# Peptides against a protein of PDB entry 7Q4I: the designs that were tried, part 235

Target 1, 281 residues: chain A of PDB entry 7Q4I
Amino acid sequence: HENSTIAERLYSEVRVLCWIMTNPSNHQKKARHVKRTWGKRCNKLIFMSSAKDDELDAVALPVGEGRNNLWGKTKEAYKYIYEHHINDADWFLKADDDTYTIVENMRYMLYPYSPETPVYFGCKFKPYVKQGYMSGGAGYVLSREAVRRFVVEALPNPKLCKSDNSGAEDVEIGKCLQNVNVLAGDSRDSNGRGRFFPFVPEHHLIPSHTDKKFWYWQYIFYKTDEGLDCCSDNAISFHYVSPNQMYVLDYLIYHLRPYGIINTPDALPNKLAVGELMPEI

## One batch from the design tools (peptide; made by RFdiffusion4, then SolubleMPNN)

Design b2_p30_2_s4 (from b2_p30_2, 19 letters changed)
Fold by OpenDDE base, seed 3:
Structure b2_p30_2_s4 (fold): chain B 281 residues (1-281), chain A 30 residues (1-30)
Amino acid sequence: as target 1 above (281 residues)
Amino acid sequence: DELEKLLEEANKKPPTSEQIKKIEELEKKL
């Protein structure tokens, strides 16, 4: 028997709406596997597509398909969320249909923060945006206030947000959010370990898997190491996770246990005031 | 289309400054 009392508390106190970036060709191939695995642990799960799918709970956004429309989909997705779901959650996660997320770990990270704080979290990258931006593939989570500012203040102003649907989705939202004073938070744990990852666990956990000249090392905002020290024990997300790997991760994280090892959760931190961030590490 | 290819590449990973410039140049021609 598992004691889920703390997880249940956080499920109630740290409400997360997860929206999944997908397309009609991936509804059956990828998106349904998100719904069958980690997506079921969100307080609300919505698939953002160009076609409606009642089985998947997919929304048809008024955008075309293709990678050139990802920024368009992100804008329309957050408009849709703001119009229909802004009060259904406290935090709003964007993920891809090949992102895997440990939602409980995300709730733990978010617990001290007010949803009225204009902040968002993810894998922070340093280029193009002064405060940094969050990697699209790793997934990123906006506070309710961040969504409000994005939709109400940024999107209507072409000086604050790119009106075209082209460009790097994660960079463009990062620019918009900076322009409305939404803070790019630090998602690292108390040991300085990352929680959001733009690749599969294998690529982060294996030392020297990538060349030191690999773009990732130039893009990461915070210094990180390879190997087991790369990743928090409370890691939140991984990207490029195949449908089969989602089920493997679900099994490993939620079912497989080493007999005789009992983890005691750390105490919850104190809640922060509105506008307050955790101290820099 | 060249623009479509560049946009696809830009969305796979963080784009280089050169890729962004090329995208912007092609967008201005539309």
Scores: peptide ipSAE 0.015, ipTM 0.532, DockQ to the pose 0.107
Fold by OpenDDE base, seed 2:
Structure b2_p30_2_s4 (fold): chain B 281 residues (1-281), chain A 30 residues (1-30)
Amino acid sequence: as target 1 above (281 residues)
Amino acid sequence: DELEKLLEEANKKPPTSEQIKKIEELEKKL
């Protein structure tokens, strides 16, 4: 028997709406596997698509399909959330249909923050945006206030937010959020280890898996180590996770246990005031 | 915009070193 009392408390106190970016061709191939695995641990789960799917609980956004419409989908998804669901959660996670998320670890990271603080978290990249932006594939989470500012203040103003649907969705939302003073938070743990990952665990855990000239090392905002020290014990997300690997990760994280090893969770940090961030690491 | 297209492609798959060089070159022109 596992003691989930703290996780249950955080489920109630740190409410997360997860929206999954997908398309009609991936409803059965990818999105349904998110719903059957980590997505069930969100307080609310919505699939954002171009076609409605009642079995999946997918919303048809007024956008076309194709690689150039991801920014359009992101804008319409957050407009939809703001109109219908802004009070259903405290935090609003964007993920792809091949992102895997440990929602309990995300709640732990978010616990000290006020949802009225204009902040968002993810895997922070340094190019294009002065404060950085969050990698789209790793998933990123906005506070309720960040969503409000994005939809109400940024989107209606072409000077603050790109009006067309072209561009890298993660860069474009990063620009918009910066322009309305939404802070790009630090998602690292107390040891300086990352929590949001734009690749599968193998790519981060294995030293020298990539060349030193690999783009990721130039894009990452914070210095990171390779190997076992790359990743927090409380890691939140991984990207490029196949449907089959989602079930493997679900088994490894939530079912497989080394007999006789008991993990005692750290104490929760103190709650921050509105507008306060955790100290820099 | 060519830069925007390259950035979009870079975000969908790990960009190659060649793709990154092109992005960097285009950014310097802005």
Scores: peptide ipSAE 0.025, ipTM 0.572, DockQ to the pose 0.084; fails the geometry check
Fold by OpenDDE base, seed 1:
Structure b2_p30_2_s4 (fold): chain B 281 residues (1-281), chain A 30 residues (1-30)
Amino acid sequence: as target 1 above (281 residues)
Amino acid sequence: DELEKLLEEANKKPPTSEQIKKIEELEKKL
């Protein structure tokens, strides 16, 4: 009997569909490297583009390219997921083609939650949305119920969700989700350390890397520190990760080990009821 | 890639209206 690792158990119990925001110019330059690294650890991986690519498994959404269309692309991506893939997973991650994700750590965070709970997680920002919104670059993950509410309840109603394709993608989805009572969850670990990061590890880990006036410190919803205490030992995502850095991170996280040091995983928390959240720290 | 750099910079701080316009112009050339 192959003792299924706890990671294999979580792979089965916490099913994650990852959709990657990309464009045709980045299929070979960026998206391919996501597929070859962390994206292979998703239960399902889909690239959302304006052009089909069968090698990449890219979907051509009925949207234009450019930053002004990112919100439009996000709306169409979730419509596509709801129509074709809503039962293929329990959780639905949006990431960029330069986001790196440790999917096992995300499954660990999500394990106690019901996918029928209307909740989503990411790097929470405080401006513009009362409950906060999740940073687009750090990636954010919706429960199945959150996707249903977004697509079925929010998108069809211009009073609840912006009909235009312009605007900050992460802010606009945050407004829509709040308007249908999808909760902005707390993604911090039990020590209050962040798990989703809108920058590369270096920018978070190095003390005094940014000025105190840097917008990030005004936007972050929860208090965070710099240095090694900035980040959970079970961190989930980093942004602005180059294709080369993705392979380096894959090596460092999954292959490189200090000889004689054995990491024992923490015990899994108890599962929550539908609609129940972990206490905020 | 100049566009990639501009996009990265625009995400590292709130973009100015000028930065947004420049990004839009470069995207139209793709």
Scores: peptide ipSAE 0.009, ipTM 0.533, DockQ to the pose 0.067
Fold by OpenDDE base, seed 4:
Structure b2_p30_2_s4 (fold): chain B 281 residues (1-281), chain A 30 residues (1-30)
Amino acid sequence: as target 1 above (281 residues)
Amino acid sequence: DELEKLLEEANKKPPTSEQIKKIEELEKKL
């Protein structure tokens, strides 16, 4: 018997709307597997596409398909969320249709924060944006206030937010959010371990799996160790997760248990005031 | 810019060794 009492409490107190970046060609190939795995643990799950799909619960955004339209799709997705769903959740996660997310771990990270704090979290990268920006592939989560500022204050102003649909989606939203004083939070755990990962677990967990010259090491905002110490025990996301790997991860995380080992959750931290962040690690 | 495009592509798919090298070269120029 598993005791989920704390997870159930956090499900109610830390409401997360997950929106999934997808396209019509990936509805069946990728997106449906998100819906069948980790996406079911979101308080609300919406697939943002260019075509409607009632089985998937996909929204047809008024954007074209193609690599150059991801920024356009992100802008329209958050407009849609703000118009229809801003009060349905406290936090708003963007993920790709090949991102895997442990939503309970995200709720644990978010628990102390007010959704009225203008903050967002993810895998922080250092280039292009002074405060950093969050990797698009790892997924990133905005507070309700961050969404409000993005949609109401940033998007209508071409000086604050790029009007064209071209550009790196994650960089462009990062610029817009910085321009409206949404803070790029630190998603690391108390040991300084990362929680959002732009690659599969294997790429992070295996020492020297990537060349030391690999761009990732230059892009990460915070220094991270390689190997098992790379990743928080409360890791939140991984990217480039195949549909089959989503089911494997679901099994490993939620079903497979070592007999006789009982994990007792740590005590929840104190809630922060509006505008307050966790102390720097 | 070229770097921004390469980064955008790298975020969508696991970067190839060639893409990584190009990113590194462009980053050194910054």
Scores: peptide ipSAE 0.028, ipTM 0.586, DockQ to the pose 0.124; fails the geometry check

Design b2_p30_3_s1 (from b2_p30_3, 14 letters changed)
Fold by OpenDDE base, seed 4:
Structure b2_p30_3_s1 (fold): chain B 281 residues (1-281), chain A 30 residues (1-30)
Amino acid sequence: as target 1 above (281 residues)
Amino acid sequence: DEELKELEEQRKRVAEELAKDPLKPLSEIF
C-alpha cells in the first residue's frame, strides 16, 4: 500500500508542463521512452521537434534541425507554449530526450513559489551571465511569469534577446531571462545539495577526484561536493540517461522499496508572496 | 577569455562522449 495523497495534492497545486527537446530521429529512440516513464507524471507533456508525431504528441516547430538550431527551437517552443498552453500549467520545464526528471521532487521545490514570480530553476552555471544560467541538459523550469516575460518582453527585442538561432541554447535563454529580470533561482535543498544534475547519478555520486580543471567545477555556480553529499534526497533531474536507464530509474524510484522503511515526507514550507524567493543557503 | 573557450570546448567534447557512453568515467574523457 502506498499513500500518494501529498503527491496528488502537489500534482494539482503545482501544475507542470514538460516540453521535451527532441528531433525526428529520436522520436522512437529516446522521446518515446520519456513518454513511457517520467513524462507520464507531468500535468502536460509536449515533444518539441521539427516533425509532427501524433503517437508521441510531438509538435513540428518552424525550425531546422541540428545543434546550431537548438536556440531557435527553444524560442519557438516557448512561443508555442505561450500561445497555446500558458494557462495549462504554472511551471514550464524544458528537458532533453535523455533527461530524467522526478517531477514530484520538482513540485516540492516549486511549491512555495508563486508562478507569477519571475523565476526559473535548474543547475545554475556561472559563466557568461552575471546571475548565472541553467544547464540545458539538466533541464530547467520557468514560472508562468518567466515564460510571459521571455516571450512577450525579451524575444521581440533584439537588444534583450538574440534574434539569430545560433549560440548555446542555455546561455542564450539565460541572457534573455536576465535582461527581463527573471531571477535565476537557487534549486539547492536545505542542506545545500543540488537537485538538477547535468550528468547521470554515477558521475555525481561516485567520488572520482576529478581534476579541478574539469569544466563542471569551473561552471557550477554553487560549490558542491562529490559523493553522497552531492545530491539532494529530493533530486529532480539527471542528464545523459539512456532509454533503458529511464525504466531502471522508474523502477528504483517508484517501485523498489526496502521492507520496513517508511519515508515520512517533510512538512510543506510556507508559500511565498509574489516576487519572494527562498533564502539562499 | 581563452580559458573559458577551452572550458567550453571541453564541455562540448564531454557532451559528445557521454552522449555515446553515459557511464564513461569523466576522468577518461578530458
Scores: peptide ipSAE 0.585, ipTM 0.942, DockQ to the pose 0.787
Fold by OpenDDE base, seed 5:
Structure b2_p30_3_s1 (fold): chain B 281 residues (1-281), chain A 30 residues (1-30)
Amino acid sequence: as target 1 above (281 residues)
Amino acid sequence: DEELKELEEQRKRVAEELAKDPLKPLSEIF
C-alpha cells in the first residue's frame, strides 16, 4: 500500500536522462546491475561505452578505454545526448557503473529549477575551478540548457574546453561549464546536508576520524560532517557501490519498511524563474 | 600547487583502492 502520486508527478515533470559511464568489460559485471536497479527509475537510461550492446542499451562512443579517456567519453557522451536525446529529458545525469542513485530524491532537488537555467548539481569540489566543480564519482546532473551550452558553446572552442581527452573528467567538464556560465549549484538540503556522495554510505555515516589532510576534506566545497549528520534524508547518490550492494540498496530503500512508520513528504517548493537558484545555506 | 598535486595523487590512490574494495576503511588507504 504505497502512495507514489508525488513521485509519479515528478517523474513526468522532472524528466531525467541517466547516462552511465561504462566499458565493455563492465557491461555484464556492473552496468547490467545499474539497469536492473536504480537505472530503471530514470526516464531514459543510456550506457556510454566503447562497444555497442543492444541488450544493455550501450552506445559505442568513438573513444578508447581507460581512465585517461574518461574526459573523452564525457565529451562524446554529451555530444551524443545533445544530438539524439536533448528533448527526451529536462535533466541529464552522469553516473558511473558503480554509482547508485535515488532518482526520486534527485527529482525533488531539481523540481524548483528550470531546465532552461544553466546549472548543474553534484558533490561540489573547490579546487581547479573557481565556482567549484562536481565530483565525477558521485555523479552530476546538468540541466538541458547546461548540456546545450556545454556541447554547442564550450566543446567547439578550445579556449573554453579542453580538446584532448586527457585530464580529470570532472575537473575538465567543470572548467568547460564555468567558461560558458553554467552555474555550479548547491545540492545540499535545507539542513545543509549533502545529497551527492563520492563514497559508499558507510564511509560517510561512520566517523573515521580521518586527518583533515585527507583529500576529501580539502576538496569539499561545503563543510560537511561524518556520521548521521553527513547525509540528507533525501540523499541522491553514492559511489563505489558494488553490484550486490545495488540490490541491497534497492531493497532497503524501496521495499524494506518499518511497520507503522509513514513518511509524509515535505511540500514541493515553489518553482524558480529561469536563471534563479535556491539561496545558498 | 604541489600540495594540490599531492592531494590529487592521494585522491587517485584512494579511488583505485576503493574500486577494488569499496568498504576498505579510508584510514587504511591514505
Scores: peptide ipSAE 0.581, ipTM 0.941, DockQ to the pose 0.795
Fold by OpenDDE base, seed 3:
Structure b2_p30_3_s1 (fold): chain B 281 residues (1-281), chain A 30 residues (1-30)
Amino acid sequence: as target 1 above (281 residues)
Amino acid sequence: DEELKELEEQRKRVAEELAKDPLKPLSEIF
């Protein structure tokens, strides 16, 4: 028998709306497997598409499909959330239909922060944006205030936010958020280990003889190591997770247990004031 | 910068290959 009392408390106190970036061709192939695995642990789960799907709970956004429209879809997704769901959650996660998320670990990271603090978290990259931006594939989470600033202050102003739908989605939202003073938070744990990952666990956990010229090492905002030291014990997300691997991860994380090992969770940190961030590590 | 452009092109190539085969070793892609 598991004791989920703390997880249940955090489910109530740290409400997360998850929106999934998908398209009609992936509703059955990918998105439904998100719904059947980690997506069920969100307080609210919405699939953002170009076509409605009542079985999936997919929303038809007024956007075209294709990689060149991802930024357009992100803008419309957050507009939709702000209009219909801004009070349904405290935090708003963007994930892809091949992102896997441990929502409980995200709630733990977010717990000390006020949702009225203009902040967002993810895998922070250093190029293009002075404060950094969050990797689109790893998923990123905005506070309620960050969503408000994005939709109300940034999107209507072409000087603050790109009006066309071109560009890298993650870079463009990062620019917009910086321009309205939404802070790019540090998602690392107390040991300095990352929580949001732009690849599958295998690519992070197994030391790759990757050249230092590999883009990821040039993009990461915080220095990280390969191997087991790469990843927090409270890791939040992985990208390029196949539908089959989602079920494997669900089993490994939520069902498989080493007999006789009982984990005692760390105490919850003190809550921060509005506008306050955790100390830099 | 030209270097950043090359890195972004690499990022795109890696993303395209991993979308087809998520477990493909990174060393075989770039």
Scores: peptide ipSAE 0.574, ipTM 0.940, DockQ to the pose 0.804
Fold by OpenDDE base, seed 1:
Structure b2_p30_3_s1 (fold): chain B 281 residues (1-281), chain A 30 residues (1-30)
Amino acid sequence: as target 1 above (281 residues)
Amino acid sequence: DEELKELEEQRKRVAEELAKDPLKPLSEIF
């Protein structure tokens, strides 16, 4: 039997509400598989849709469907969270219905931070936003204070936050958050390896011989390499994970063990003061 | 501006292809 004492402690001390971006056509095809795999490890799991689904625990947001409405859905999702759930968690993760997340690794990254610090984490991109913004597909996590500032200070002000529902969701929230002094954190581990990934593990772990003109290399805020050194041993998320791959990843991460190999976790870092960030690597 | 526009168009194409085939090599989509 495994010892989960530290993971159980972090489950209590680093409470995460996960909201999943989905649509009615994906409730059965994708979203239910999130609920049956990694989503069960969130302290609270909510599916944000345009239609209610009691089996899934999906919320019908007052938005239309389509890629041009993703920004509208994100705004309404965070408004809903702020109104109904702001005290149910310390951290608020956005993920897609094809994002896989290792929630324990996210709690480990978040542990030193105060939820009253205006900060958010994810796969940081450099275009459009001076401090950077977090990739929508890799998923991103806001502190409770970041959610408060987004909903209360940014959303009501058209000068701070785009009022229409058009634009790239991840860019638009990134602009809004910057405008209310929410910091774009560094999610890399102590070795400088990334934790949030906008593709499946295969695309990061196996050198694809992509030209340096590939958009990803131009978008990444922090320099990263392909191969085994691409990814933290405590990686948090991957995107474009199929429903079948979610079950495979659940098995590989939580069940499959090489006999006789025991991993000793690193010591938890010291907790930071409100407003304090970990030093950049 | 023009370079960033091309990169954003590439990002959209890659996203559309990977949504259909998540394991499609990036080098084939680029």
Scores: peptide ipSAE 0.571, ipTM 0.938, DockQ to the pose 0.866

Design b2_p30_3_s2 (from b2_p30_3, 14 letters changed)
Fold by OpenDDE base, seed 1:
Structure b2_p30_3_s2 (fold): chain B 281 residues (1-281), chain A 30 residues (1-30)
Amino acid sequence: as target 1 above (281 residues)
Amino acid sequence: EEELKKLEEQRKKTGEALAKDPNIPLSEIE
């Protein structure tokens, strides 16, 4: 009795390639569960690792493992995507192997934008980068043009993009993208609520006893409150989601229904011209 | 900036803690 006509339309019109940051030790522990849950709703799903795994569909990138190599892995991942998959999708999502993503909500957000617009979206942070950068853990999505500019224009130029593999991955890509005029978009909904989240739902929905000095409140580009007003009804991602919790979320979001409640989707917005962004709230 | 350095250290600690236990209260993270 489910009607997925609009979701099917967006699946065709807003094609998303999802690449998952993982490592060989997490192929079975974490990455496999992404593949069995939300990852199956991507148009294409690739796991970026240091070792090949045909069962998982993992690619062995020429990088080492460890936190100090995450930036290197991101650079190589996008090089690989550009070389092999740039025409396989319109949008290119980076997520961790403990990120959960509602891909339909991401397609809804992206629908008005041209993939030829140099833009990327995620949980926007304000430090280090003037226009802001997107949190690595919450996941971030680049347009096809953004990927092109990153790989072709930024990466080959040490003045535009860090040549070594050290540094915070999300900050470094943010610097590179800014240097090639890829815009850091606003992923908030029409009510000003966020869609990409760097923690599990519990940490956003339930007010914590953290003070305003907690780093997250200092990092967020757009100020938001805790509680039910924290999150869009069309939220896209959450981070630090355990493998078991991914299956729970899949059940709650796609299967569990309150009997007698019917949701009517909002009308799709008008498509934007190339280079045009939605107005910020 | 010294303050930003402190915040980045806290961010790192948060990530390490939540990677081990995603349900640990944020208030318990230094």
Scores: peptide ipSAE 0.620, ipTM 0.949, DockQ to the pose 0.806
Fold by OpenDDE base, seed 4:
Structure b2_p30_3_s2 (fold): chain B 281 residues (1-281), chain A 30 residues (1-30)
Amino acid sequence: as target 1 above (281 residues)
Amino acid sequence: EEELKKLEEQRKKTGEALAKDPNIPLSEIE
């Protein structure tokens, strides 16, 4: 009783490779649950680790573990993708092993864009990078051209991209991408609501009356309010999602239905030319 | 900027807290 024709079309036309940032200690605890839930909706799913795991499909990158090596892992991950998988997808999503992603909504957002457009999307933060950068935890997605520019143009040049493995991963890739003219896109929907979220839905949906000085309000590139209007009906990602909550979200999003309510998808937008972005709202 | 440094520290603290308990109120972290 479900019509998934449009979703199937987008699965074919908007191919997404998802790579998951993980480590050996989290293979069973977290990464496995990504594979069993939202990760199965990616066209290709790869777990980037320091140890190989054939059951998980984890790749052992030549990096150490620890927070001070996350940037190094990201660089090696994209190098690996470029070498082995650059033609396997059109878009390349980075997510953490505690990020939940509604891949269909991401495909919908990406549909009008050319993979040859140097652009990436996520939860845009304003500090450190003029055009902004995407929050690492919320996940971010690069076009094929963005990956090419990152790996081929940015990484080999210490003036464009940090050579050591230290620093905030999301900030550093943001700097590198800006330096090679990869555009930080606007992931908001037509109503100006966000799609990538650095926290669980609860923290966005329920006003917490946090001080305006709270870092998040200072970091967000686009002004947003808490409450029901915080989040797109076509939201893409949430961070700090526990393994158990991944299954809950899978059930709520893909199985639970209110009887008598039929959701009709909006018409797909027109495709953009290479280099063209959707107008900002 | 010292202000940004403080914000980044707060961001780090938030991440550490939420990694342990994703449902902890943000107001309890600041």
Scores: peptide ipSAE 0.625, ipTM 0.951, DockQ to the pose 0.861
Fold by OpenDDE base, seed 2:
Structure b2_p30_3_s2 (fold): chain B 281 residues (1-281), chain A 30 residues (1-30)
Amino acid sequence: as target 1 above (281 residues)
Amino acid sequence: EEELKKLEEQRKKTGEALAKDPNIPLSEIE
C-alpha cells in the first residue's frame, strides 16, 4: 500500500479550488473525463460553462460561446468564485477541459506561499505584460488575495481591466493582475525546470527541430531546454491532453510502479511571510 | 509590433491545430 501521509497533509493545508473552462458541447466529450481523473483530487471542482449541468456540476455563466468570449467567461468565473467560494479554498486554479493537472505537485509548489500574498503561477510568457503573464492553456493558479484584487479592485475599473470580452484571455487577465500588483510568480523547481506546460509531454520531452523563431521560444519568460531536462519531476500541468490520454496519465502517475524503486519526497520548505516570494533561480 | 502580431497569429494557428490533433509535430505547424 502507498504512504500518502504528506499528500493528505497538503490536501488539508493547501486547499485548491479548480475551475474548468468548458462549453455545453464539451460536457460529455471532455469535461466529464476531467471529473473522472485529475479533477477528483481538487478540494473543489467547478465547471464553468454557458449551460447548467447538475451531473457535471457545471455553472451557467452569463456569457456567449466561442474563443472571443473566453475573457468574458474568465471574468464571470472569478466573480462567481469570489461571491460563492472565496473561503472554500486557498488557491484557485483555472484549467481548460483538455488540461491535465497533477494537483499534489501544485500543492507542493504552493506550500511555502501565503494565500494572502498577491501572487499567481503558471507557464510564464513575456510579451504584452512587463512582469509576464501565465499561459491560459497550461492553467494558472491565483492566491485568494489575487482573486480578491482581481474581482474587487481590477474588474470594476476600466482603466485597470478591460471591460469588454474581447482579447486573449490569458493576456488580459495578466494585464489586470499586474495593474493591481499581483505578482507573476516563478513556477520553476529548484533545478530551474518548468512545472506548467502549454503542450502535451511529448512536445516538451522530445527535441523538436523547430526553428528558434517559433513563437513558443519567443514567448517563454524563462529559458528552457528540450528533452528530459525540460520538465520538473514535480510537473504540474500539460495542455491538449485528450480524454483518453487523461486516463493513461492517471494510470502512469498514480498506479504504474517500477518494482523496487521507492521515491522519498524532499522535505517541505519553510513557509514564507505574507508578500514574500521564493528567491529566483 | 508587427512581429509580435505575427507571433500571436502563429500561436493561434498552433492552438487550432493541436486542438484537432495534439500529436502533430510542432514543426509541421510552422
Scores: peptide ipSAE 0.624, ipTM 0.950, DockQ to the pose 0.801
Fold by OpenDDE base, seed 3:
Order: sequence, then C-alpha cells, then structure tokens
Structure b2_p30_3_s2 (fold): chain B 281 residues (1-281), chain A 30 residues (1-30)
Amino acid sequence: as target 1 above (281 residues)
Amino acid sequence: EEELKKLEEQRKKTGEALAKDPNIPLSEIE
C-alpha cells in the first residue's frame, strides 16, 4: 500500500495547468503518450497545436507550424490560457511533447511561493537576458501573476515584447518577462542540485567528457556537476524523452520500488509572502 | 557576439541531433 496523503494535499493546494507544445503531425506520435503518462497528474492538461483534436484535448491556435513559429505559438497559448483558464490553476507549465515532468516534485518546489508573486522557474540560462531565462525544452512554469503580466502588460507593448514571431521562443519570453519584472527564480534544491533538465537523464547522469566549450556549459546560469550529483532527488523535468521512455519513466518513478526502503518526505517549508523568494543557496 | 552566435548554432545542431536520436552521445554532436 502507498501513502499519497501529502501528494494529494499538494495536488489541491498547488494547482498546475500544463500546456504542451505540439503540432498535428505529433498528436498521435508523441502528444497522446504525454496524456497517457505524466500529463494525467496535472490539474489541467491542454495541448496547444495548429489543429483541433477532441480526443487529445488539443486547441487550434491561430499560428503556422515550424520552428520559426514557436514564439508565436507560445504567445497565443498564454493568451488562450489567460482568457479561458487563468483561474483554473495557480501555476502554468509549458512543456514540449517530448518533455517528461514529475508534477509532484514541481508542486513541492512551488509550495512556498504565492501564485501572486511574479516569478517563473525552469532550467535557467545566462545569455541574452540579464536575469537569465528558462530553457524551452526543459519546460518552465509561470505563476498566475507572471501569466497576467506577460499577457496584459508585456504582449501588447512592442517595446516590452517582440511583436513578430521570429527568434528563439525561450529567449523571447525571457526578455518579455524581465521587462515586466517577472523574476527568474532559482529552481535548485537545498543542496544546489538542478530540477529542470534540457536533456534525457542519461546525458546528465553519465559524464560524456564534453569539452568545457560545449554550449550547455556556457549557457547554464548555475554551476552544476556531472554524474550522480547532477540531479536533485526531487528532479522535475527531462527533455528529448521518447514516447517509449515516457512509459519506462512512469514505471520506474511511480511503480517500481526497492523493497524495504521507506521514503519519508521532508516537512513542507513555510509559506512565503507575496513577492518573497526563497533565500539564495 | 560572434562567439555567442557560434554557441547558438551549436545549440541548434544539438537539438536537431537529439530530436532524431535522443540517446546519441553529446560528444558526437559537433
């Protein structure tokens, strides 16, 4: 028997809307597998596409397909969320259709924060944006206030937010959010280990002896170690996860257990005031 | 600026490679 009392509490108190970036060609190939695995643990799950799919719960956004339109799709997705779903959740996660997310770990990270605090979390990168920005592939989560500021204050102002649909999606939203004083939070755990990851677990857990000049090491905002200490015990996301690997991860995380090992969760931290962040590590 | 452009190109190449084969070693991605 499994005791999920704390997880159930967090499910009710830290409501998460997950929107998945997808396209019509990936509805059956990728998106449906998100719905059948980690996506079912979101309080609300929406697939943002260019075509409607009632079986998937996909929304047809008024955007074209292709990498050059990802920024446009993100803008329209958050506009749609603000118009229809802003009160359905406290936090709003963007993920790709090949991102795997442990939603319970995300709720744990978010628990102390007020959704009225203008903050967002993810894998923080340092280039282009002074405070940093969150990697698009690792997924990023906005507070309700961050969504409000993005949609109401940033998007309508070309000086604050890029009006065209070109550019790197994650960089552009990062610029917009900074311009409306949405804080780029620190998603690391108390040991300084990351929680959002832009690659599959294998690439983080196993040192690949990449040159220090490799872009990832130049992009990461916080220093991270390779190997077993790379990742938090409460890791939240991984990118480039194939549909088959999503089911494997679901089994390993939620079903497979080492007999005789009892996991006792740490106590929940105190709630923060509106505008307050966790102390720097 | 030029160095950052090179890094961004490498990032793009990495994404393209991993989208095809997510288990390809990062060291094999130029």
Scores: peptide ipSAE 0.623, ipTM 0.950, DockQ to the pose 0.839

